# Peptides against a protein of PDB entry 8YR4: the designs that were tried, part 54

Target 1, 309 residues: chain A of PDB entry 8YR4
Amino acid sequence: PRGSPALQLVVLICLGLMGLERALNVLVPIFYRNIVNLLTEKAPWNSLAWTVTSYVFLKFLQGGGTGSTGFVSNLRTFLWIRVQQFTSRRVELLIFSHLHELSLRWHLGRRTGEVLRIADRGTSSVTGLLSYLVFNVIPTLADIIIGIIYFSMFFNAWFGLIVFLCMSLYLTLTIVVTEWRTKFRRAMNTQENATRARAVDSLLNFETVKYYNAESYEVERYREAIIKYQGLEWKSSASLVLLNQTQNLVIGLGLLAGSLLCAYFVTEQKLQVGDYVLFGTYIIQLYMPLNWFGTYYRMIQTNFIDMEN

## One batch from the design tools (peptide; made by RFdiffusion4, then SolubleMPNN)

Design b2_p13_1_s1 (from b2_p13_1, 10 letters changed)
Fold by OpenDDE base, seed 4:
Structure b2_p13_1_s1 (fold): chain B 309 residues (1-309), chain A 13 residues (1-13)
Amino acid sequence: as target 1 above (309 residues)
Amino acid sequence: MKEFLEYEKKAEA
């Protein structure tokens, strides 16, 4: 945000907290590994208790992923409210100023409520895009890169390759299936609007419908519109299930391949039992935000399209 | 949860 040093500082703090979240995403699995190793080695209670306490503290800071936000994520979200409000207000004022620069002919051709709805959608689209890019997409990509580097440096290069291939395939399939799905969602939304418009038109013309005893005809036309909507809704929902299942299969295959390889290296005494647990924990942890990546990508695409309109 | 974000986006749309 240009013009407010305080908001710039808040953005820097939020970026610092995002960096801390990335560090926690690596440290939490490492401390969990260390607990498993210390338990396996029957290490002294003091060492175990310290490592467990540290793990629980790190886990409190990190949270449980999408189901339970960590302290750091909550603090970041809280601080971001002021930045979001500043950005929203700035976008709203820019849109509002631009609307006043438009020709009288443009204003006469549109209802004031439609103009306001365009302004609100434009603001929500820009602010949403920024939020999803900065807080969800970029961090998730960073966690993948950090994971590949970590596994390549501290494990065998084969683990880094498995994570790379799994995540690359996951992202590619997520994009491709999301783009394919977006067509069904657009068609569904168009039909939803058409169905709603028909219902509103029939209700606004209630007296005319009554005068002609056309209630049965209007109900049947509405039924046909609902059936068309439900057919598109089914395609949208089924395509979401397909996306989720495809994502689950890719992660499952990556987890299987890496877990088998890790188990093999543990049997060969090249890795410890804790390293097996670390790999599984880290892959599951990467999967949690990635499960939302298709939603974020679709949100980004929608927000770009809503900005072009 | 993915459905919930789709529902939130339907509620914002």
Scores: peptide ipSAE 0.016, ipTM 0.566, DockQ to the pose 0.271
Fold by OpenDDE base, seed 1:
Structure b2_p13_1_s1 (fold): chain B 309 residues (1-309), chain A 13 residues (1-13)
Amino acid sequence: as target 1 above (309 residues)
Amino acid sequence: MKEFLEYEKKAEA
């Protein structure tokens, strides 16, 4: 935000809180590992109780793994409201100023309500895109990279390779299947709008329909339009189930490979029982944000299309 | 899943 040092400080604090969230994503599994190791070693109660209390406190700061429910994420979201409002207002004023600079010929061809709807879509698209990139996409990619580095350095290069291959395959399949399903969703939305338009046109011409006793004909045409819509809706929904199942299989295979390898290293006394629990916990933590990646990718594409129009 | 479908519906609205 140019011109407000207070909002610049809030952005820096929000970036610091994002860094803290990444640190918590690593620390929480480490403290959980340490609890399991202390339990296995039958450590003194005081050491165990302190480690458990510290873990629960870190887990409170992190939250439930959806990225929006932890104390740090809530504090970040709260502070970001002012930055979002400033950015939204600035984009809205820029769009509004630009609309006033356009030729009279451009305005005479459009209804005022259509022009305002374009301005609102443009503002929503820019602010939405910025929020999704900064708070969802970039952090999720950062957590994956941090995870690969962590497992490569502290476990073995093979664990880092498993996480790399699993996450790379997951992201690639998520993008490819999301792009493939976008055609079904666009066809569905186009048919929904066409079905709604036919219903509105039939109701606006009610007197003409009554004059010709054509009510049964209009109902039958509407039924055909609904059946066509439902056929496209089914394809859209079925493609989403296929995406979710594909994602679940990739994560399941990565978890299986890494868990078997970790169990083997524990039997060879190269790793502790807590390290097995850490691996499983960390992979599940990476998986939770990734479930939304397909939605974020689609929203980014929609927001780019709405910004270009 | 349910939240994903609700978020898909909210992103279409």
Scores: peptide ipSAE 0.016, ipTM 0.590, DockQ to the pose 0.657
Fold by OpenDDE base, seed 5:
Structure b2_p13_1_s1 (fold): chain B 309 residues (1-309), chain A 13 residues (1-13)
Amino acid sequence: as target 1 above (309 residues)
Amino acid sequence: MKEFLEYEKKAEA
């Protein structure tokens, strides 16, 4: 944000908190591993109690499974409210000033409510795109890279390769299936708008419909439009279930391959029991934000198309 | 899954 040193400092603090979230995503599984190892070794209560207390504190900072409910994430979100409001207001004022610079002929050809709706869509698209890129997409990609590096350095290189292949396949399939399902969603939205338009036209012509006793005919036309919409809605929803199932299969196969390999190395005494638990917990932790990646990709794609119009 | 569908619906609204 140009012009406010205070908001620039808040952005730097938010970036620092994002770095802390990435560190917590690595530390929490490590402390959980250490608890399992200490329990296996029947370690002294004082060492175990300290490690458990430290783990619970780190887990409080990180938050639950979605990563969005942790103290650090909540603090970041709270601080970001002022930056978002400043950015939104600046984009709104820029769009509004540009609309006033447009020719009278352009304004006479469009309804004022349509112009305002375009401005609101433009502002929402820009601010939404930036927020999704900075707080969801980039952090998720960073967590994957950090995970690959961690498993390649502290485990055998085979674990880093399994995570790399699993996450690369997951991201690729998520993009491809999301692009494929976008066709069904566009068809559904077009039919929804057509169904709504027919209902509005029938209600605006209520007197004419009553004059001709055509209520049953208009109800049947509306029923046919709903059935056609529901057929497209089913395709859209079924394509989403297929995406989720495909994602679940890829993660399941990666978890299976890595868990079998980890179990094998534990039987050879090259890894500890805690390392098996670390691998499983870390993969599940990466999976939770990745479930939303298809939605983020679609929103990003829609927002780019809406910015070009 | 439900939150995902609600977020998709809220992003389209």
Scores: peptide ipSAE 0.015, ipTM 0.582, DockQ to the pose 0.630
Fold by OpenDDE base, seed 2:
Structure b2_p13_1_s1 (fold): chain B 309 residues (1-309), chain A 13 residues (1-13)
Amino acid sequence: as target 1 above (309 residues)
Amino acid sequence: MKEFLEYEKKAEA
């Protein structure tokens, strides 16, 4: 943000916190590995207790349970509120200024409610797209790259290859299935709007429907429209289940291949028991943000289209 | 949009 050094500092702090989140994503599995190794070696209680306490503290900073946000992520989100508000206000003022530069003919041809709706859509699309790119997409891609590098350096090139192939296949299938699914969702939304419009028109013409004693006819037409909607809703919902199942299968196969290879290397005494646990923990940790990637990709596409309009 | 995002988050959770 040009003109506010305080907001520039907040952006830099938020970027630093994002870097810290990436470091925590590597450190948490490492400390968990170390706990398993210390337990296996029957290490002294003081060393174990220190490592467990450090792990729990790092896990508190990271968060990353099912639906739990960590302290670092919450602090980043809190600090970002001011940056988001400044950005939103600046976009709203730019759109509003541009609307005042438009010809009187343009304003006379449109309802005031449409003008406000354009301003609100434009602001929401830009601020939403920026937030999803910066806080969800870029960090997730960075975590995948860091994961590939980590496994390639500290385990073996084969583990890095498994993670690379698994994540590349996951991302590709997520995009392809999401684009395919978008057709069913668009058809569903179009039929929902058509069904709602028919219901509104029937209710607005209530006197005419009563005059012709056509209530049963309008109810049956509405029933047919609902059945047609539910047929499209089922396709949309079934396509979501197919996406989730496809994602689960790809991660499951990657986890299976890597876990078997890790178990084999542990039996050959090339890796420790903790390394097996680290691999499983790290893959699951990479999966958690990726589960939402299809949703983020679609939101980005929608917001981009809504920004061009 | 927010309601749709919440609905999709609830449907994908």
Scores: peptide ipSAE 0.008, ipTM 0.503, DockQ to the pose 0.130; fails the geometry check

Design b2_p13_1_s2 (from b2_p13_1, 10 letters changed)
Fold by OpenDDE base, seed 3:
Structure b2_p13_1_s2 (fold): chain B 309 residues (1-309), chain A 13 residues (1-13)
Amino acid sequence: as target 1 above (309 residues)
Amino acid sequence: MKEFLEHEEKAEA
């Protein structure tokens, strides 16, 4: 927001909170590791209790891993409301001013309600795109990079390589399968709209349908449209299951490879038992936002296409 | 959960 220093400060605070979330994503597994090590070493209760309390506090700040449940994330979301409102209002005013610059002939050719709906969609698409990019996509990519660096530096280059290969394969397959699925989803949405339009047209022409006693014919045509829709819906849903299963398989293989390597290094006394737990915990933390990456990627594509129209 | 966001995206579209 170039026009308000206060909103620029809020954006900077939100970026700082995003950085803090990234730090928490690293620290929480580290503190969990330390608890496991202290338990293994039969450390004094005072050190254990302090580490547990610190872990729980950090976990409260981070939240449950669903991205929106942590104190820091909630605070960020709360502060962002003002930025979103400012951005929305600015986009709405730009669209509205542009609509007033359009020719009378353009306005006479369109229904005012359709024009407003296009404006609202355009505003929603821009604000949605920005929110998904800034709060979901960029942070998730940053967490992956931080994870690769962390495992490469503090464990071994092999762990960083496993995470890199796993996440790269995961992202690539997520994109490819999501693009493939988008065809089925578009076909489904087109058929849904056509089915809805047919129902509306039949109901608007109710008098004509009654006059010709064509009710059974209209019901049968509607049934055929529903069956066609359901066939496309099934393909869309089945493709989603395939995406989820593919993602689960990639993460499972990465977790297997890394867990076996961790276990081996623990048996060689190169790593501690806590390091095994850290690896598993950290990979699961990376997986949670990545599960949504296909949805975010698709939302970004949709919103981008809606902005070009 | 993915299905829920896909359903919300259907409701917003």
Scores: peptide ipSAE 0.020, ipTM 0.618, DockQ to the pose 0.295
Fold by OpenDDE base, seed 4:
Structure b2_p13_1_s2 (fold): chain B 309 residues (1-309), chain A 13 residues (1-13)
Amino acid sequence: as target 1 above (309 residues)
Amino acid sequence: MKEFLEHEEKAEA
C-alpha cells in the first residue's frame, strides 16, 4: 500500500508470518518424527516430554491446515483486515472515479443499481484475487518447493522425485479439470440468471398473466427453465466430484508410492520409523491446501475474466 | 467448504 508506512509494516509482518507458517509446516513433521524415534528408542522421559511439548506448541502455532486455522494464520488474517480494507476502498474509489469519467450515454443505458453492482463486483474480485494469490496460492507452491528440497536433501532424491511428480501431476490435472469444469459452471450461472429473470418478469407482469389466465403456462415455462438449470447444475456438481476424486487419486498414489519406498528404506535400516511418519504427515499437510487449489485457480480465473468485462 | 466457497462465488455471480 503506497502512502501509509503503518500499512506497509503490517504487510511486512504478514509476509514474515507467512514465512513462519512455512517454517512450521516443516518443523511440525520433524518434531513428530523425533517423538516417534524417541518412543522407538525408549528415550528418557525428560527428552520425550520436552519434544512432545515443543511439538504441541508448534502445532498450536501451525493449526490443522485450512479447516483449523493456527495462531499464526489467525494473527495474519487479523492484521490483514486493515490492508484489505485499505485496498478495497482504494479499488472502489478508482472504479467510482472511472464510472464518473464514463459518458452520460453509458449511464442512461444502465440502471444505477447495475452500475453499483458492477463496482462492488469489481472491488470484490480484485481484493479476493490478491488475497487468494498471496495467502493461498503462493504459500502452497512455496510449501511444495520446500517439501521437494527437504525430501531430496534429508531422505533420498527418489522421495523428492515422488513429491515432485505427484504435485506436478496434481497441479496439472487440477488446472485442466478446472478449466474444463469452468465451462459447465458458466453455462449454469447463465441459465440461473435467465431462470431468475423469467421468474421476475412473470411476477412483474402478474396482472397480465392473470388477465389471460396464463398462470399454468408461466409455471410450465418456469419448470422447463428449472429442469434446464438442474441439468447444467448436475454437470457442474459432477465435474466437481470428478475433480475431487482425481485429486484424491493422485495424492493417494503419491502417498502409496512414497510410503512403500519409505517402509522399504526403514526395513533396510536406512531410515527410521519416524521418517515414515514424517513423510505421511508432510504429504497430508501439503494436500490440505492443495485440495482448495482448484477453487483458488477457478476464483483467480473468474476474477480475471470479471475484471476484463 | 469447497461447496460453501462455490456458493459464495455463486452469490457474488
Scores: peptide ipSAE 0.019, ipTM 0.596, DockQ to the pose 0.257
Fold by OpenDDE base, seed 2:
Structure b2_p13_1_s2 (fold): chain B 309 residues (1-309), chain A 13 residues (1-13)
Amino acid sequence: as target 1 above (309 residues)
Amino acid sequence: MKEFLEHEEKAEA
């Protein structure tokens, strides 16, 4: 934002908070490891209590888990509202100014409601795309890279390789299955619109349908359209289940391979029991944002196509 | 949640 130094500072603070979230994503598993090691060693209560308290505080800052947002993420989201509003308003004003530069012939050929809908879609697509890229996609990729580096440096090159192969395979399969699934979703949406249009046309022509006693015929045609829709809906839903299961299998195999290798190194006294717990915790933590990656990828593609129109 | 975001995308289309 070139015109407001206050909003530039807020953006810098948000970037700093994003960096802090990445640090918390590494620190939380480390503190959890340390708790397990201190429990195994039968360490003094004071050391254990301090480490547990620190872990719980870091976990409060991080949040995490399905649907829980941490304090740092909430603070970032709160600060970002002003930046989003400024960006949205700027995009809306640019679109509106551009619409006024268009020829009278263009305006006379379109309904005012269609023009407004184009402006609203353009604004939502730009702001949504930017938010998903900056707050979901880039951070998730950064967390994967940080994870690979961490496991390569502090465990063994084999752990870094397992995480790299697992995450690369996960991302690749997520993209491929999401692109394949998008065909079924488009077909479903097209059939939904066609079914809705047929229902609207039948209801708008209610007098004609009554005049010809064609109510049973229109109901049966609507039933056939619903059955066709449900057949496509089933394919869309089944493809989502397949995506989720494919993702679960890849993570499960990576977790299995790494957990077995970690357990082996613990038996060889090369790693501690806490390192086994750290590996499992960290892989599950990487999985949580990745589960949404396919959804974000599709939303990004849709919003990008909607911006080109 | 995945299904919910998919339902919100259906409501905006």
Scores: peptide ipSAE 0.019, ipTM 0.615, DockQ to the pose 0.247
Fold by OpenDDE base, seed 5:
Structure b2_p13_1_s2 (fold): chain B 309 residues (1-309), chain A 13 residues (1-13)
Amino acid sequence: as target 1 above (309 residues)
Amino acid sequence: MKEFLEHEEKAEA
């Protein structure tokens, strides 16, 4: 935000809080490991109680696996409201100014409601794109990289390789299946608009429909349009289930491979029981934001197309 | 959940 030092400071604080979230994502599994090890070793109650209390406090700061519910995330979101409002207002004013600079011929060729819809789409596309990139995509990629580095340094290179292959395959399949499903969604939205247009046209011509007693014909025509829409909706929804199942299979295979390898190293006394629990907890923690990555990718792609128009 | 974000995106569009 150029021109407000206060909003620049808020952006810097939000970036600092994002860094703290990444640190918490590493620390929480480590403290959980330490609890499991202390329980296994039958450690003194005072050491265990301190580690548990510290873990619960870190978990409160992090939140419950959906990255949006932690104290740090909520504080970041709260501080960001003012930055978002400033950015939105600036984009809206730029679009509105540009619309007033356009030729009278452009305005005469378009309905006022269409012009407002273009302005709202432009604002939503820019603000949405920035929010999804900064708060969802970049942090998720950072957590993956941090995870690969952590497992490669503190476990074994094989664990880092499993996480790398699993996450690379997950991201690639998420993109490919999301691009594939976008065709079904576009077809569904086109049919939804066509069905709505037919309903509006029938209702606008209500007097003519009554005059010809054509009510049953218009209802049956609307029913056929709904059935056609539902056939496309089913394809869109089924493609989403396929995406979710594909994602679940990739994570399941990565979790299986890494858990078997970890169990083997625990049996060989090279790792502790707590390290097995850490690996499983960390992979599940990475999965939670990644499950939404396909939605974020689609929203980003749509927002880019809407900015070019 | 994914459907809810898709529905919010439909309600904002």
Scores: peptide ipSAE 0.020, ipTM 0.610, DockQ to the pose 0.256

Design b2_p13_1_s3 (from b2_p13_1, 11 letters changed)
Fold by OpenDDE base, seed 2:
Structure b2_p13_1_s3 (fold): chain B 309 residues (1-309), chain A 13 residues (1-13)
Amino acid sequence: as target 1 above (309 residues)
Amino acid sequence: MESFLKYEEEAEK
């Protein structure tokens, strides 16, 4: 934001908080590992209690266990409200100024409500796209990269490879299946709009329908349109279930392969019991934001298309 | 699952 040093400072603080969230995503599993190792070794209560207290504090800062947002994420979101409002207002004013530069002939050909709808869509699309990129997509990709590096350095190259293959396959299948399902959603939305338009037209022509005693005919046509819509809705919903199941299978296979390999190395005394727990915990932590990746990808595509129109 | 569907429905409004 050029012109407000206070908002620039808030952006820098938000970036710092995002860095802290990445650090917490690594530290929380490490502290959980340390608890398991201390319990296994029957360590003194004072050391265990300190490590547990530190873990719970880090987990409070991180959040994410029950889908709850952590303290750091909430603080970032709170601070970002002012930046988002400034950005939104700036985009709205730019769009509004541009609309005033358009010819009188363009304005006479458009309804005022359509012009406002274009302005609102443009603003929401730009601000939404930026928010999803900065707060969801980029951090998730960073966490995956950090995870691959961590497992490659501290476990073995095989663990880094399993995480890399699992996450690459997950992302690829998420994109491919999301693009594949988009056709079913578009068909559903088109049929919904057509069904709604028929219902509105029938109700606007109510007097004509009554004059011809055509109520039963209009109800049957509406029923047929609903059945056709529900057939497309089922395909859309079933394709979403297929996406979720495909994602679950990829993560499940990666978790299985890595957990078996970790268990094997624990039996060979190359890794500790806590390292097994760390691997499982860390993979689950990477999976939580990835569940939304398909939604973010679609939202980004929709917002990008809405900005081009 | 329900949260994902709600988020899809809210994003289409």
Scores: peptide ipSAE 0.017, ipTM 0.620, DockQ to the pose 0.563
Fold by OpenDDE base, seed 1:
Structure b2_p13_1_s3 (fold): chain B 309 residues (1-309), chain A 13 residues (1-13)
Amino acid sequence: as target 1 above (309 residues)
Amino acid sequence: MESFLKYEEEAEK
């Protein structure tokens, strides 16, 4: 934010908190590993109790795997409110100024309520896009990269390769299937709007419909429009189930391959029992935000289209 | 699944 040193400091603090969230995503599984190893070794109660207390504290800071419920995430979200309000107001004023610079001919062809709705959509799209990129997309990609590096350095290069292949395949299939399903969603929304418009026009002209005794004809046309909508809705919903199932299969195969390899290395005494638990916990933590990636990608695409109109 | 549907409903509002 240009012109407010206080808001610049808040942005820097939010970036620091995002870095802390990434550190917690690595530390929480490590401390959980250490608990399992200490239990296996029958370590003294004092060492175990301290490690468990530290783990629970780190887990409180991290929160649940959705990334929205932890203390650090809540503090970041709270601090970001002021930055979001400043950014929203700046975008809204820029759009409003630009609308006033447009030709009189452009304004005469549009209703004032339509112009305001375009301005609100434009502001919401830009602020939404920025929030999703900064708080969801970039952090998720960073966690994947950190995971690949961590497993490659501290376990074996094969674990890093499994995570790399699994996450690359997951992201690629998520994008491809999301782009493929976007056409069904657009067709559904277009048919919904057309069905609603026909119903409104029929009801506004109810006197004419009554005069010609055409009520049965209008009801039948509305039924046909609903059936056409439901056929598109089914395709949209079925394509979503297919996306979710494809994502689940890719993660399941990655988890299976990595878990079997980890179990094998534990039997060879190259890894400890805690390392098996760490791998499973870390992969599940990576999966939780990735489940939303298809939604974020679609929202980004929608917001770009709404900015071009 | 439910979380993904909720986010679709929030994005359509």
Scores: peptide ipSAE 0.021, ipTM 0.663, DockQ to the pose 0.733
Fold by OpenDDE base, seed 5:
Structure b2_p13_1_s3 (fold): chain B 309 residues (1-309), chain A 13 residues (1-13)
Amino acid sequence: as target 1 above (309 residues)
Amino acid sequence: MESFLKYEEEAEK
């Protein structure tokens, strides 16, 4: 944000908090490993209690699964509200200024409500795109890279390779299947708009429909349009289930390969029991944000298309 | 999971 040193400081603090979230994503599994190892070794209660307390505190800072936000994430989101409001207002004013610079012919050809809707779409698309890139896409990619580096350095290089191949395949299939399903979604949205338009036209011509006793005919036409819509909705929903199942299969195969390799190295006394738990916990932790990557990719594509129009 | 993907799909409408 240009012109406000206070908002620049808030952005820097938010970036620092994002870095802290990445550190927590590595530390939480490590402390969980240490608890499992201490329990296996029957370590003294004082050492165990300290490690458990530290783990719970780190877990409070990190948060849990998709539904539970951690303290650090909540603090970042809270601080970001002012930055988002500043950015949104700046984009809205730029769009509004640009609309006033457009020709009278452009304004005469469009309804004022349509112009306002274009401005709102433009503002939401830019602010949404920035938020998804900064808070979802970039952090997820960073967590994958950090994971590959961590497993390559502290485990055998084979673990880093498994994570790399699994995540690369996951991302590639997510993109490909999301692009494929976008066709079904566009067809569904087009049919939804056509069905809604028919309902509006029938209701606007209510007197004519009553005059001809054509209510049963209009209801049947609306039923046919709904059935056609539901056929397209089913394809869209089924394609989403296929995406989710494909993602689950890739993660399942990566988890299987890595877990078998961990178990093997534990039997050879090269790794501890806690290292097996760490690998499984870390892979599941990476899966949670990655599950939304298809949605983020679609939103990014939609927002780019809406900015070009 | 499906509900939140649907909610984001509905927020695009």
Scores: peptide ipSAE 0.022, ipTM 0.676, DockQ to the pose 0.460
Fold by OpenDDE base, seed 4:
Structure b2_p13_1_s3 (fold): chain B 309 residues (1-309), chain A 13 residues (1-13)
Amino acid sequence: as target 1 above (309 residues)
Amino acid sequence: MESFLKYEEEAEK
């Protein structure tokens, strides 16, 4: 935000908090590893208690990913409210100004309620896009990169390769399946709007429908529209299940390959028991935000398409 | 699934 140094500072703080979240995503598994190693070695209680306390504190700061927001994420979200409000207001004013620059012919051809709905959708699309890119997509990609680097440096290049291949395949399949799914979703939404429009038209013309005893005909037309909608809804929902299952399989295979390799290295005394736990914990932590990546990608695509219209 | 659908529905609103 160019006009307010206070909002610029808030953005910088939010970026700093995002960096802290990335650090926590690495530190939490490391501290959990250290606990497992200290327990295995039967280390002194003081060292164990300190490491456990530190782990719990870091875990409180991090949270549970998508299921439970951590303190840092909540603080970031709270601070971002002011930035979002400033951005929304700026976009709304730009859209509103642009609408006033449009020809009288454009305004005469559209209902005022439709124009307002376009303005609201445009604002929500831009602000949503920015929020999802900054807070979900970019951080998730950063966590993947950090993970690849971490595993490549502190474990073995093979672990970094497994994570790289797993995440690359996951992202690629997520994109491909999401693009494929988007066709079904668009068709569903179009049919939903058409079904709703028919219901509204029939209800607005209820006197005419009653006069001609056409109630049964209108009900049957509405039924046919619902059946068409449900057929598209089923395709949309089934495609979502397919996406989720595909994602789960890719992560499961990556987890399996890496866990087997880690277990093997532990049996060869090249890694510790805690390193096995670290790998599993870290992959699960990467998976939690990635599960939503398909939604984020679709939202990005939808918002771009809605901005082009 | 439900959380994902809810989030998609909330993201479309």
Scores: peptide ipSAE 0.020, ipTM 0.648, DockQ to the pose 0.628

